# Peptides against a protein of PDB entry 4Z5W, part 206

Target 1, 305 residues: chain A of PDB entry 4Z5W
Amino acid sequence: IPDVFLELNKLWYFSAQSNLFNGEMPRSLSNSRSISLLSLRNNTLSGQIYLNCSAMTNLTSLDLASNSFSGSIPSNLPNCLRLKTINFAKIKFIAQIPESFKNFQSLTSLSFSNSSIQNISSALEILQHCQNLKTLVLTLNFQKEELPSVPSLQFKNLKVLIIASCQLRGTVPQWLSNSPSLQLLDLSWNQLSGTIPPWLGSLNSLFYLDLSNNTFIGEIPHSLTSLQSLVSKENAVEEPSPDFPFFKKKNTNAGGLQYNQPSSFPPMIDLSYNSLNGSIWPEFGDLRQLHVLNLKNNNLSGNIP

## One batch from the design tools (peptide; made by RFdiffusion4, then SolubleMPNN)

Design b2_p27_8_s3 (from b2_p27_8, 21 letters changed)
Fold by OpenDDE base, seed 3:
Structure b2_p27_8_s3 (fold): chain B 305 residues (1-305), chain A 27 residues (1-27)
Amino acid sequence: as target 1 above (305 residues)
Amino acid sequence: DEEKLKELLEKLKELLEKLLNKPTNFI
C-alpha cells in the first residue's frame, strides 16, 4: 500500500479487503486524522501493528483480520478515544491481552478469533472493565486452559459472547448470570463439564445458545423452555451491529453465509454432542421463535414430544 | 479396510463441516 494518505485529508472510509497487499501498514495511514473506518482484512500485511491514536482522532472501526501481522497487541489502542470496533481475528500475536485495555471505555466489539491469545483468566479480568463491551469473540484461543468461574467477573452490557473451539475446561461460569442482556452464547467445542445451569433460562434476551461438543451431564434445564426471546417476537432488540461480519459455512460447496448482525443468526439451541440424560421437555413446543433445536448425540431417553 | 476408511473420512468430514459452521469473523 503506498504511503499517500497525507494527501487524503477527507478520507473517512478506507476498505482494501481481500486483496494481495503485502508489507507494512503505511505510516501516513497510521497517522490519518480523517479515517473513521479502516479495513485491511484478508491481505498479507506484516510487521507490528502501530496506530498513532493522538493523530487518529476519528478512528471508530479497525479491521486488520486475516493478515500476517506479528508482535504484541498494540497497548496504546485505548488512547484511540472513539475506537469502538476491533477485529484482530487470525493475527498470530502469541500474547496476552494488554493491561491497558482496562481503560478501553470506547470499546464495544472485540474479536481475537484464532489470534493465538493466551491466559483467558487475565483476558476476562481485563475486559470486564470495558463497560461498553457488547460483542466479544475469543474463538480458537486459550488452548486447554480453564474457563474462569470467578463470580466477581462482570460483563454488564455483554450481548454476544463466543469462546468456541478452545478445548477449555471447567463449567458454564456463573459470572455470565451478571450479563442479563446476553443474546448469543457460543461455548461449543470445548471440554466444559458439569450440568447446564438453570439460570441460563433467566437470560430473557438469549436467542442463540450453542453448548455443543462439550462434556455436559445431567438433564436439560427445564428453564430453557421459558427463554422469553424464543417464546415471543416482541423482544427483538434492534442493536448496533459490530462493524465486522460473522461467517457461517453451511455446506462445503456453498460460500460461507455472511451474517452482518448477530440478530441475523437463526434462533437456536444446540446441546448436541454431550452426555445429557433425561427426557426432552414437551414445553420446548412453547419456543415459537426457535428455528433449530439440536439435541443429537446425547444420552436422552423417553418419548419425543 | 476400505469401508472403515470411508466411514472415518465421512466422520472427519462431518466434524470439519461442524467446525466450519461456527460463527467466525475471518475468512
Scores: peptide ipSAE 0.070, ipTM 0.661, DockQ to the pose 0.159
Fold by OpenDDE base, seed 2:
Structure b2_p27_8_s3 (fold): chain B 305 residues (1-305), chain A 27 residues (1-27)
Amino acid sequence: as target 1 above (305 residues)
Amino acid sequence: DEEKLKELLEKLKELLEKLLNKPTNFI
């Protein structure tokens, strides 16, 4: 990418995603006063990520995902006072989240999917201080760590939490009960154990639940048949989505389906591939908004309602 | 046993499909 961004004093949006750009990010780009939206996703850019937050006063969205960047997570990002969305998926950091992120009040959406992030306890302890954080995606990190159950953890405004495919140990953490606005929870493909807690059914906005491919035992909580978002069509207020897409593959050979909003996912309960026992509750029939109920590969018995 | 190999391949495909069917943005 040429180092010409000093002359582009009116450039508000720069998208150069899905090209063959290599080398470092241009220094003039890291100092741009005009850029609000920056996407360099899916290139071969390298070196250390550096942004001059004192110059980049209009930066609201940063997508650097699927590049060959290296080194530490930039600790100065909280100084970018308007920065709301960060996509650092598939960047191999081999790092912890910086302590400076406790002060990241502008942050609304963060993805570190498959970024070699370590220490989930420190990550959650830091990120709970981001009061405006609504979307958190941490899939394919924290390999074989323990999911912290510390009751003091508080994500009051969290709507989307995805921590899948980490081989995490522990139980469904009680601190999630402090997130009453939670709409989407994916904790699938971990080593989580114990029972599914009844308080999950009190999350009135929860329309997508994936707890599949864990080691959960006991009965399905009857309170899941009373999930308000799945009983009645509430007018889901279209809240501002993250500026990064979500993907869902339909099959092994297809490209991922792109979803721009969490609300575009089909309403789903997936409890499959656990050790759950007891009956299927007939009251699952009351969940008129539910598109997918997946209970396969459990120890369930009795009649199918 | 060819049937056991088919069942194992079907289970592996189902597991792979489920891994790929997650909300994510790393694709």
Scores: peptide ipSAE 0.037, ipTM 0.623, DockQ to the pose 0.174; fails the geometry check
Fold by OpenDDE base, seed 5:
Structure b2_p27_8_s3 (fold): chain B 305 residues (1-305), chain A 27 residues (1-27)
Amino acid sequence: as target 1 above (305 residues)
Amino acid sequence: DEEKLKELLEKLKELLEKLLNKPTNFI
């Protein structure tokens, strides 16, 4: 990518995703005062991620996912006072989340999926201070760590939590009961154990639950048959979307690629590939909004209702 | 099971694409 962004003083949106760009991010780009949305996802960019947050005062979204960046997670990102969304998926940092992220009040959506992030306890302790955090994706990190169940952890505004495929030990963390706005929970493909907690059915906005491929035991909590988002349409939760500004292109004439509405997450309960026992509750029939009920590969018995 | 891991990686990819890789080009 050429070092010409100083001349592009009106550039608000730069998307160069899914190309063959290599080398480092240009210094002029890291100092752009005009850029609000930056996407360089799915390239071969390398070097250390450096952003001059004192210059990049308009930066609201950063997508650097699926690049060959090296070094540390940029600790100065909280100084980007308008930065809401970060996608660092598939960047191999081999690092912990910086302590500075405690101050990341602008942050609404964060992904470190498959980024070789370490220390889930520190990560959650830091990120709980992000009061505006709605979407958190930590999949394919923290290999064989323990998922902390510290009741003091509080993600008050969390809507989407995905921590799949970490081989995490522990139980369904009680601190999730402090997230009443939770819409999507994926803890699949871990080594989580114990029972599925009944309080999970009190998450009135929860329409997508994946606990599949764990070591859960006991009965399915009857409270899951009372998930309000799955009983009635009136609680049709807005699809978990990062607060990306939906910019309508005003330009009428070019046959706008109707990017199909992001396919809605199907309302789902997936408890498959566990060691759950007991019966299927007939009251699952009350979940009129449920599209997918996956209970396969358990120790369930009795009649199918 | 390698197939299950593949299916998971595709599901996770799809979830990540839906959640985070929403085409920014709803411009």
Scores: peptide ipSAE 0.020, ipTM 0.596, DockQ to the pose 0.078
Fold by OpenDDE base, seed 1:
Structure b2_p27_8_s3 (fold): chain B 305 residues (1-305), chain A 27 residues (1-27)
Amino acid sequence: as target 1 above (305 residues)
Amino acid sequence: DEEKLKELLEKLKELLEKLLNKPTNFI
C-alpha cells in the first residue's frame, strides 16, 4: 500500500480487504486524522500493528483480520477514543490481552478468533471492564486452559459470546447469568463438564445456544423449553452488529456463508455430542421460533415427543 | 468392519462440518 494517506485528508472510509497487499501498513495510514473505517482484512500485510491514536481521532472501526502481522497486541488502542470495533481474527499474536484494555470504554465489538491469545482468566478479567462490550469472539485460543467460573466476572451488556474450539476445561460459568442481554452463546468444541445449568433458560434474549462437543452430563434443563426469544417473535432485538462479518460454513467444501449480523443466524439449540441423559422434553414444541434443535450423540432415552 | 469405518468417517465428517459451521469471523 503506498504511503499517500497524508494527501487524502478527507478519506473517511478505506476498504482494501481481500486483495494482495503485502508489506507494512503505511505510516501515513497509521496517522490518518480523517479515516473512520479501516478494513485491510484478508491481505498479506506484515510487521507490527501500530496506530497513532492521537492522530487517528476519527477511527471507529478497525479490521486487520487474516493478515501476517506479528508482535504484541497494540496496548495503546484504548487511546483511540472512538474505536468501537476491532477485528484481529487470524493474527498470530501469541500474547495476552493488554491490561490497558480495562480502559477501553469505546469498545463494542472485539474478535481475536484464532489469534493465539493466552490466559483466558486474565482476558476475561480485563475485558469485563469494557462496559460497552457487546460482541466478544475468542474462538480458537486458550488451548487447554480452564474457563474461569469466578462469580465476580460481569459482562452486563454482552450480547454475543463465542469461545469455541479452545479445549477449555471447567463448567458453564455462573457469571454468564449476569449477562441478561445475551443473544448468542457458543461454548462448543471444548472440554466443559458438569450439568447444563437451569439459569440458561432465564436468558430471555438467548436465541442461539451452542454447547455441542463437550462432556456435559445429566438431563437437559427443562428451563430451556421456556427461552422467551424462542417462544415469541417479539423479542427479536434488531441490534447494531459489529462491523466485521461472521462466517458459517454450509459444507466442508464450500466457502463460508458470510453473516453481517448475529441476528441473522437461525435460532438454534445445539447440545449434540455430549453425555446428556433423560428424555427430550415435549415442551420443546413451545419454542415456535426455534429453527434447529440438535440433540444427537447423547445418552438420551424415552420417546421422541 | 467396512460399515464401522464408514460410520466413523461420516461421524468425523459431521464433526468437521460442525467445527467449520461455527459463528465466527475466520474467513
Scores: peptide ipSAE 0.039, ipTM 0.638, DockQ to the pose 0.182

## One batch from the design tools (peptide; made by RFdiffusion4, then SolubleMPNN)

Design b2_p28_1_s1 (from b2_p28_1, 16 letters changed)
Fold by OpenDDE base, seed 1:
Structure b2_p28_1_s1 (fold): chain B 305 residues (1-305), chain A 28 residues (1-28)
Amino acid sequence: as target 1 above (305 residues)
Amino acid sequence: SEDEKMEEIAKALKLPLLPGEAGYLTTE
């Protein structure tokens, strides 16, 4: 991108997504005082990500996803005091989340999907301090790590948690019971084990649950038949969506369906491809808002209700 | 098939269920 942004004193929004821009981010853009929304998604930008947070006082949203950036995650991003949304998907950092993110109080939505992030324990320990964090996407990171079950972890305002396709070991973490506003949980395509915990059915805002492609055992918790968001429409809290799209990806090489907001997902329970046993509860019939129920490829027995 | 079983379950539960699409969520 040419370094011509110095004269753009009124540049509030810049979208150059899905272009053929290469090279480094222009310094004039990295120092823009006026820019609020910056999207450079799906380009061939390279080098280290640097933002002058002292200059970029209006920056609220940053989408750099699907670029060829390298190096460390910019530790100074918490100094961008208005920065709410960050999409760093598909940027290969090969790094841990910076400790400075403990102070990232403006942060509401963060994606590191497929960004070669390491140390899930440190990542969650850091990010729990982001009190305004509502959306966290960590898909395709932390390969073969253990999902920490430390009960002291607290994501009180978390609405969307996606940690899929990480080959994570461990169990459904009890610290998620401290997230009563959780609307969407995707822990699919991991190596999670143990039983599905009954307290998961107490998450009254949970309308989308994907635990598919794990090693869960035992019965389906009966409490899932009482998920309040799936019983009645009245609890569909339309919250401000992240400034980045979501994709449901079937295969590594296939384009996924694009969803612009979490509220666009069909209400779903997917427990498929586990080792669950016991009966299918007839009380799933009470989930009148449910659009997708997937229980296939389990060890379920008994009669079809 | 496993999909036929899910359709039978959906009928039994009297839920207008859509076919489940396999996959995981990303932002890329």
Scores: peptide ipSAE 0.594, ipTM 0.950, DockQ to the pose 0.791
Fold by OpenDDE base, seed 3:
Structure b2_p28_1_s1 (fold): chain B 305 residues (1-305), chain A 28 residues (1-28)
Amino acid sequence: as target 1 above (305 residues)
Amino acid sequence: SEDEKMEEIAKALKLPLLPGEAGYLTTE
């Protein structure tokens, strides 16, 4: 990209998505005082990510996803005092989350989807200190690690948690019971085991639950039939969504569905491709807001309700 | 089929369910 942005003193939004831009990120962008939203998604940008946070005082959103950046995650990002949303999906870092992210109080939405992030325990221990963190996407990282179940982990304001396709071991973590505002949980395509915990049904805002393609055993918790968000149409207060889209990626090369907001997801319970047993609860019929119920490929028995 | 069983369950529950698409969520 040409380094011509110095004269753009009124540049508030810059999007150069899905272009053929190569080389390093221009220093004029990295030092922009006016830029609020920066998206360079789906380019061939390379080198180390560097942002002059002392200059970039208006930066609120950063999307660098699907680029050829290398090196470490920029440890100075918490110094960007207005930076709320970060999409670093499909950047091959081969790194841990920096310890400096404990101080990232402006952070509301973070994605490292498919970014070769390592050490899920350290990542969650760091990110729990982000008091404003609402959306966390960690899909396609932490390959074959254990999902920490440490009860001291606390994500009080978490609304969206996606940690799919990591081959993670362990159980559904008890620390998620400390996230009463959780709306969306995707832990699909892992190696999670044990029973589905009954306390999931106490998450009154939970409208999207994907636990599919795991090794869960036991009965479906009856408490899932009482998920308040699926019984009654709560007018979901349109909270500001992340400035990055979501995709439902099929394991087949068929184009995934794009969702611009978490609220655009159909209300869903997917427990398919597990080892669940027992009956299907008739009280699933009380979930009048449910659009998708997938229980296939389990060991369920009894009558169809 | 497993999909036919899920359709029968949806009918029994009297829920207007959509077909479940297999996949996981990403931002890429």
Scores: peptide ipSAE 0.600, ipTM 0.952, DockQ to the pose 0.795
Fold by OpenDDE base, seed 5:
Formats: structure tokens, C-alpha cells, sequence
Structure b2_p28_1_s1 (fold): chain B 305 residues (1-305), chain A 28 residues (1-28)
């Protein structure tokens, strides 16, 4: 990308996504005072990510996903006081979340999907301080780590949590019960064990639950038949979606179904590919808003209701 | 098949269910 952005003092939006740009991010772009939305997604950009947050006072959204950036996660990003959305998916950082992110009060949506992030405990301990954090995507990180169950973890405003395909160990963490506004939970493709906790059914806004491809045991909690968002069509307040799409993928190398907004996901309960036992509750029939119920590849018994 | 069982369950529950696609969510 040419280093010509100094003269573009009125540049509010710049998108160069899905091109063949290589090299470093232009220094003039990293110092742009006017830019609000920056997307360089799906390029071959390299070098260290550097943003002059003291200059970039209007930056609200940053998408650098699917680039060849190297080095550390830029610890100064919390100094970008208007920065709400960050997509750093598929950047091989090989790093921990910076401690400075405790101060990232403007942050509403964060993705590090497949970004070689390490230390999930530290990551969650840091990110819980982001009071405005609504969307957190950490898929394909933390390989074989333990999902922390520390009850003190608190994501008060969390609506979307995706921590899939990490081979995470542990149980469904109790601290998720502190997120009453949770709408979407994906913990699929891990090594999570224990029982599915009944308090999941108390998450009245939860319309998408994926616990598939784990090692869960015991019965399906009856409380899942009373998920209010699936019983009645609540007017889901269309909160502003993240400035990045989601993809449902069967494999890291496969194309995925694109979803532009979390509200575009079909209301779903997927508990497939576990070791769940007992009967299928007939009261699942009360979930009139449910579009996908997947209970296959379990040890369920009894009659089909 | 396991998918046929899910369809039978859906019918029994009287839910207009869609076939579930396997996969996990990403942003890439």
C-alpha cells in the first residue's frame, strides 16, 4: 500500500480487504487523524502492527484479520480511546493478551480467532476488565489449556462468547452465570468434561448454544427446555453487530457459512458428539423458536418423545 | 442414520427444525 495517507486528512473509511497487499502498513495510515474504520483484512501484510493511538483519535474499528503480521499484540491499543471493534483473526502472534487491555474501556468486540494466543487464564483475567465487551471470539487458540472456572471472572455485558476448537480441558465455567445477557455461546470442539450445568437454562437471552464435540456426561439439564429466548420471540434488541462477519466452519481449511450478524444465526441447541445419557425431554417441544436441535452421537436412551 | 433420528425427534416434538450443520464459529 502506498504511503500517501498524510494528504488524506478527511479519510474516514478505508477498506482494502481481500487484496494482495504485502509489506508493512503505511506509516501515514498508522498516523491518520481522520480514519474511523480501517479494514485491511485478507491481505499479506507483514511486520509489526503499530498504530499511533495519539494521532488516530477517530479510530473506531480495526480489521487486520488474515494477514502475515508478526510480533506482539500492540499494547498501546487501549490508548485509541474510540476503538470499539478489533478483528485480529488469523494473525500468528504467538503471544498473550497485553496487560494494558485491562484499561480497554472502549472495546466492545474482539476477535483473536486462530491468532496463536496463549494463556487463556491471563486472557480472561485481563479481558473481564473491559466493561463494554459484548463480543469475544477466541476460537483456535490456547491449545490444550484448561478453561478457567474461577468464579470471580465477570463479563457483565457479554453477549457473544466463542471459544471453540481450542482442545480446552475443564468444565463449563461457573463464571458464565455472571453474564445474564449472553445470547450466543460456542464452546464446541474442545475437551470439556463434567455435566452440563442447569444454570445455562437461566440465561434468558441465550438463543444459540453449541457444546458439541466435547466429553460432557450425565443428563441434559431440564432447564434447557425453559430457555425464554427459545420459548418466546423476545424482541432481541438488535444491538450493533461487530464490524466483522462470523463463519461456521467444519474445519480450519474449509470455507464456512458466513453470518454477518449474531442475529442471523438460527436459534440452536447443539449438544451432539458428547457422552450425554438419559431421555430427551418432551418439553423441548415448548422451544417454539428453536430452529436447530442436535443431540446426535450421544448415549441418550428411552423413547423418542 | 443419526440425522434421520434427529428428524424423527423434530417431528415428535412438533418443531420445524432445520438440519444442523456441524462446525464451530470463527471470524476468519
Amino acid sequence: as target 1 above (305 residues)
Amino acid sequence: SEDEKMEEIAKALKLPLLPGEAGYLTTE
Scores: peptide ipSAE 0.578, ipTM 0.949, DockQ to the pose 0.787
Fold by OpenDDE base, seed 2:
Structure b2_p28_1_s1 (fold): chain B 305 residues (1-305), chain A 28 residues (1-28)
Amino acid sequence: as target 1 above (305 residues)
Amino acid sequence: SEDEKMEEIAKALKLPLLPGEAGYLTTE
């Protein structure tokens, strides 16, 4: 990308996604006072990510996903006082979340999908201080780590949590019960064990639950038949979505179905590919808003309701 | 098949269920 952005004093939005841009991010772009939305997703950009947050006072959204950036996660990003949305998916940092992110009060949506992030315990401990954090995507990180179950973790405003395909061990974490506004939970493709906790059915806004491809045992909690968002239409809070799309992928090499916002996901309960036993509750029939129910490849028994 | 069983379950529950696509969510 040419280093010509110093002359573009009115540049509010720059999208150069899905191009063949290579080299480093232009210094003039990293110092742009006017830019609000920056998307360079799906390029071949390289080098260290550097943003002059003291200059970039209007920056609200940053999408650098699917680039060849290297080095550390920029620890100064919390100094970008208006920065709400960050997509760093598929940037291979091989790093922990910076401690400075405890101060990232403007942050509403964060993705590090497939970014070689390490230490899930530290990451969650840091990110819980982001009081405005609504969307957190950590898929394809933390390989074979243990999902922390520390009850003191608090994501009060969390609406979307995706930590899929990490080979994570542990149980469904009790600290998620402190997220009453949770709408979407994907913990699929892990090594999570134990029982599915009944308190999941108390998450009145939860319309998308993926616990598939784990090692869960025991019965399906009857409380899942009482998920209010799946019983009635009335609670679909239109909320600001992150400025980055989501993809449902079968594997890392497959093209995914694109969803521009979390509300575009079909209401779903996927518990498939576990070791769940017992009966299918006939009260799943009360979930009139449910579009997808997947219970296949379990040890379920009894009659079809 | 497991998919046929899920269709039977959907019918029994009287839910207008769609076929679920397998996969996990990402932003990449």
Scores: peptide ipSAE 0.596, ipTM 0.951, DockQ to the pose 0.769

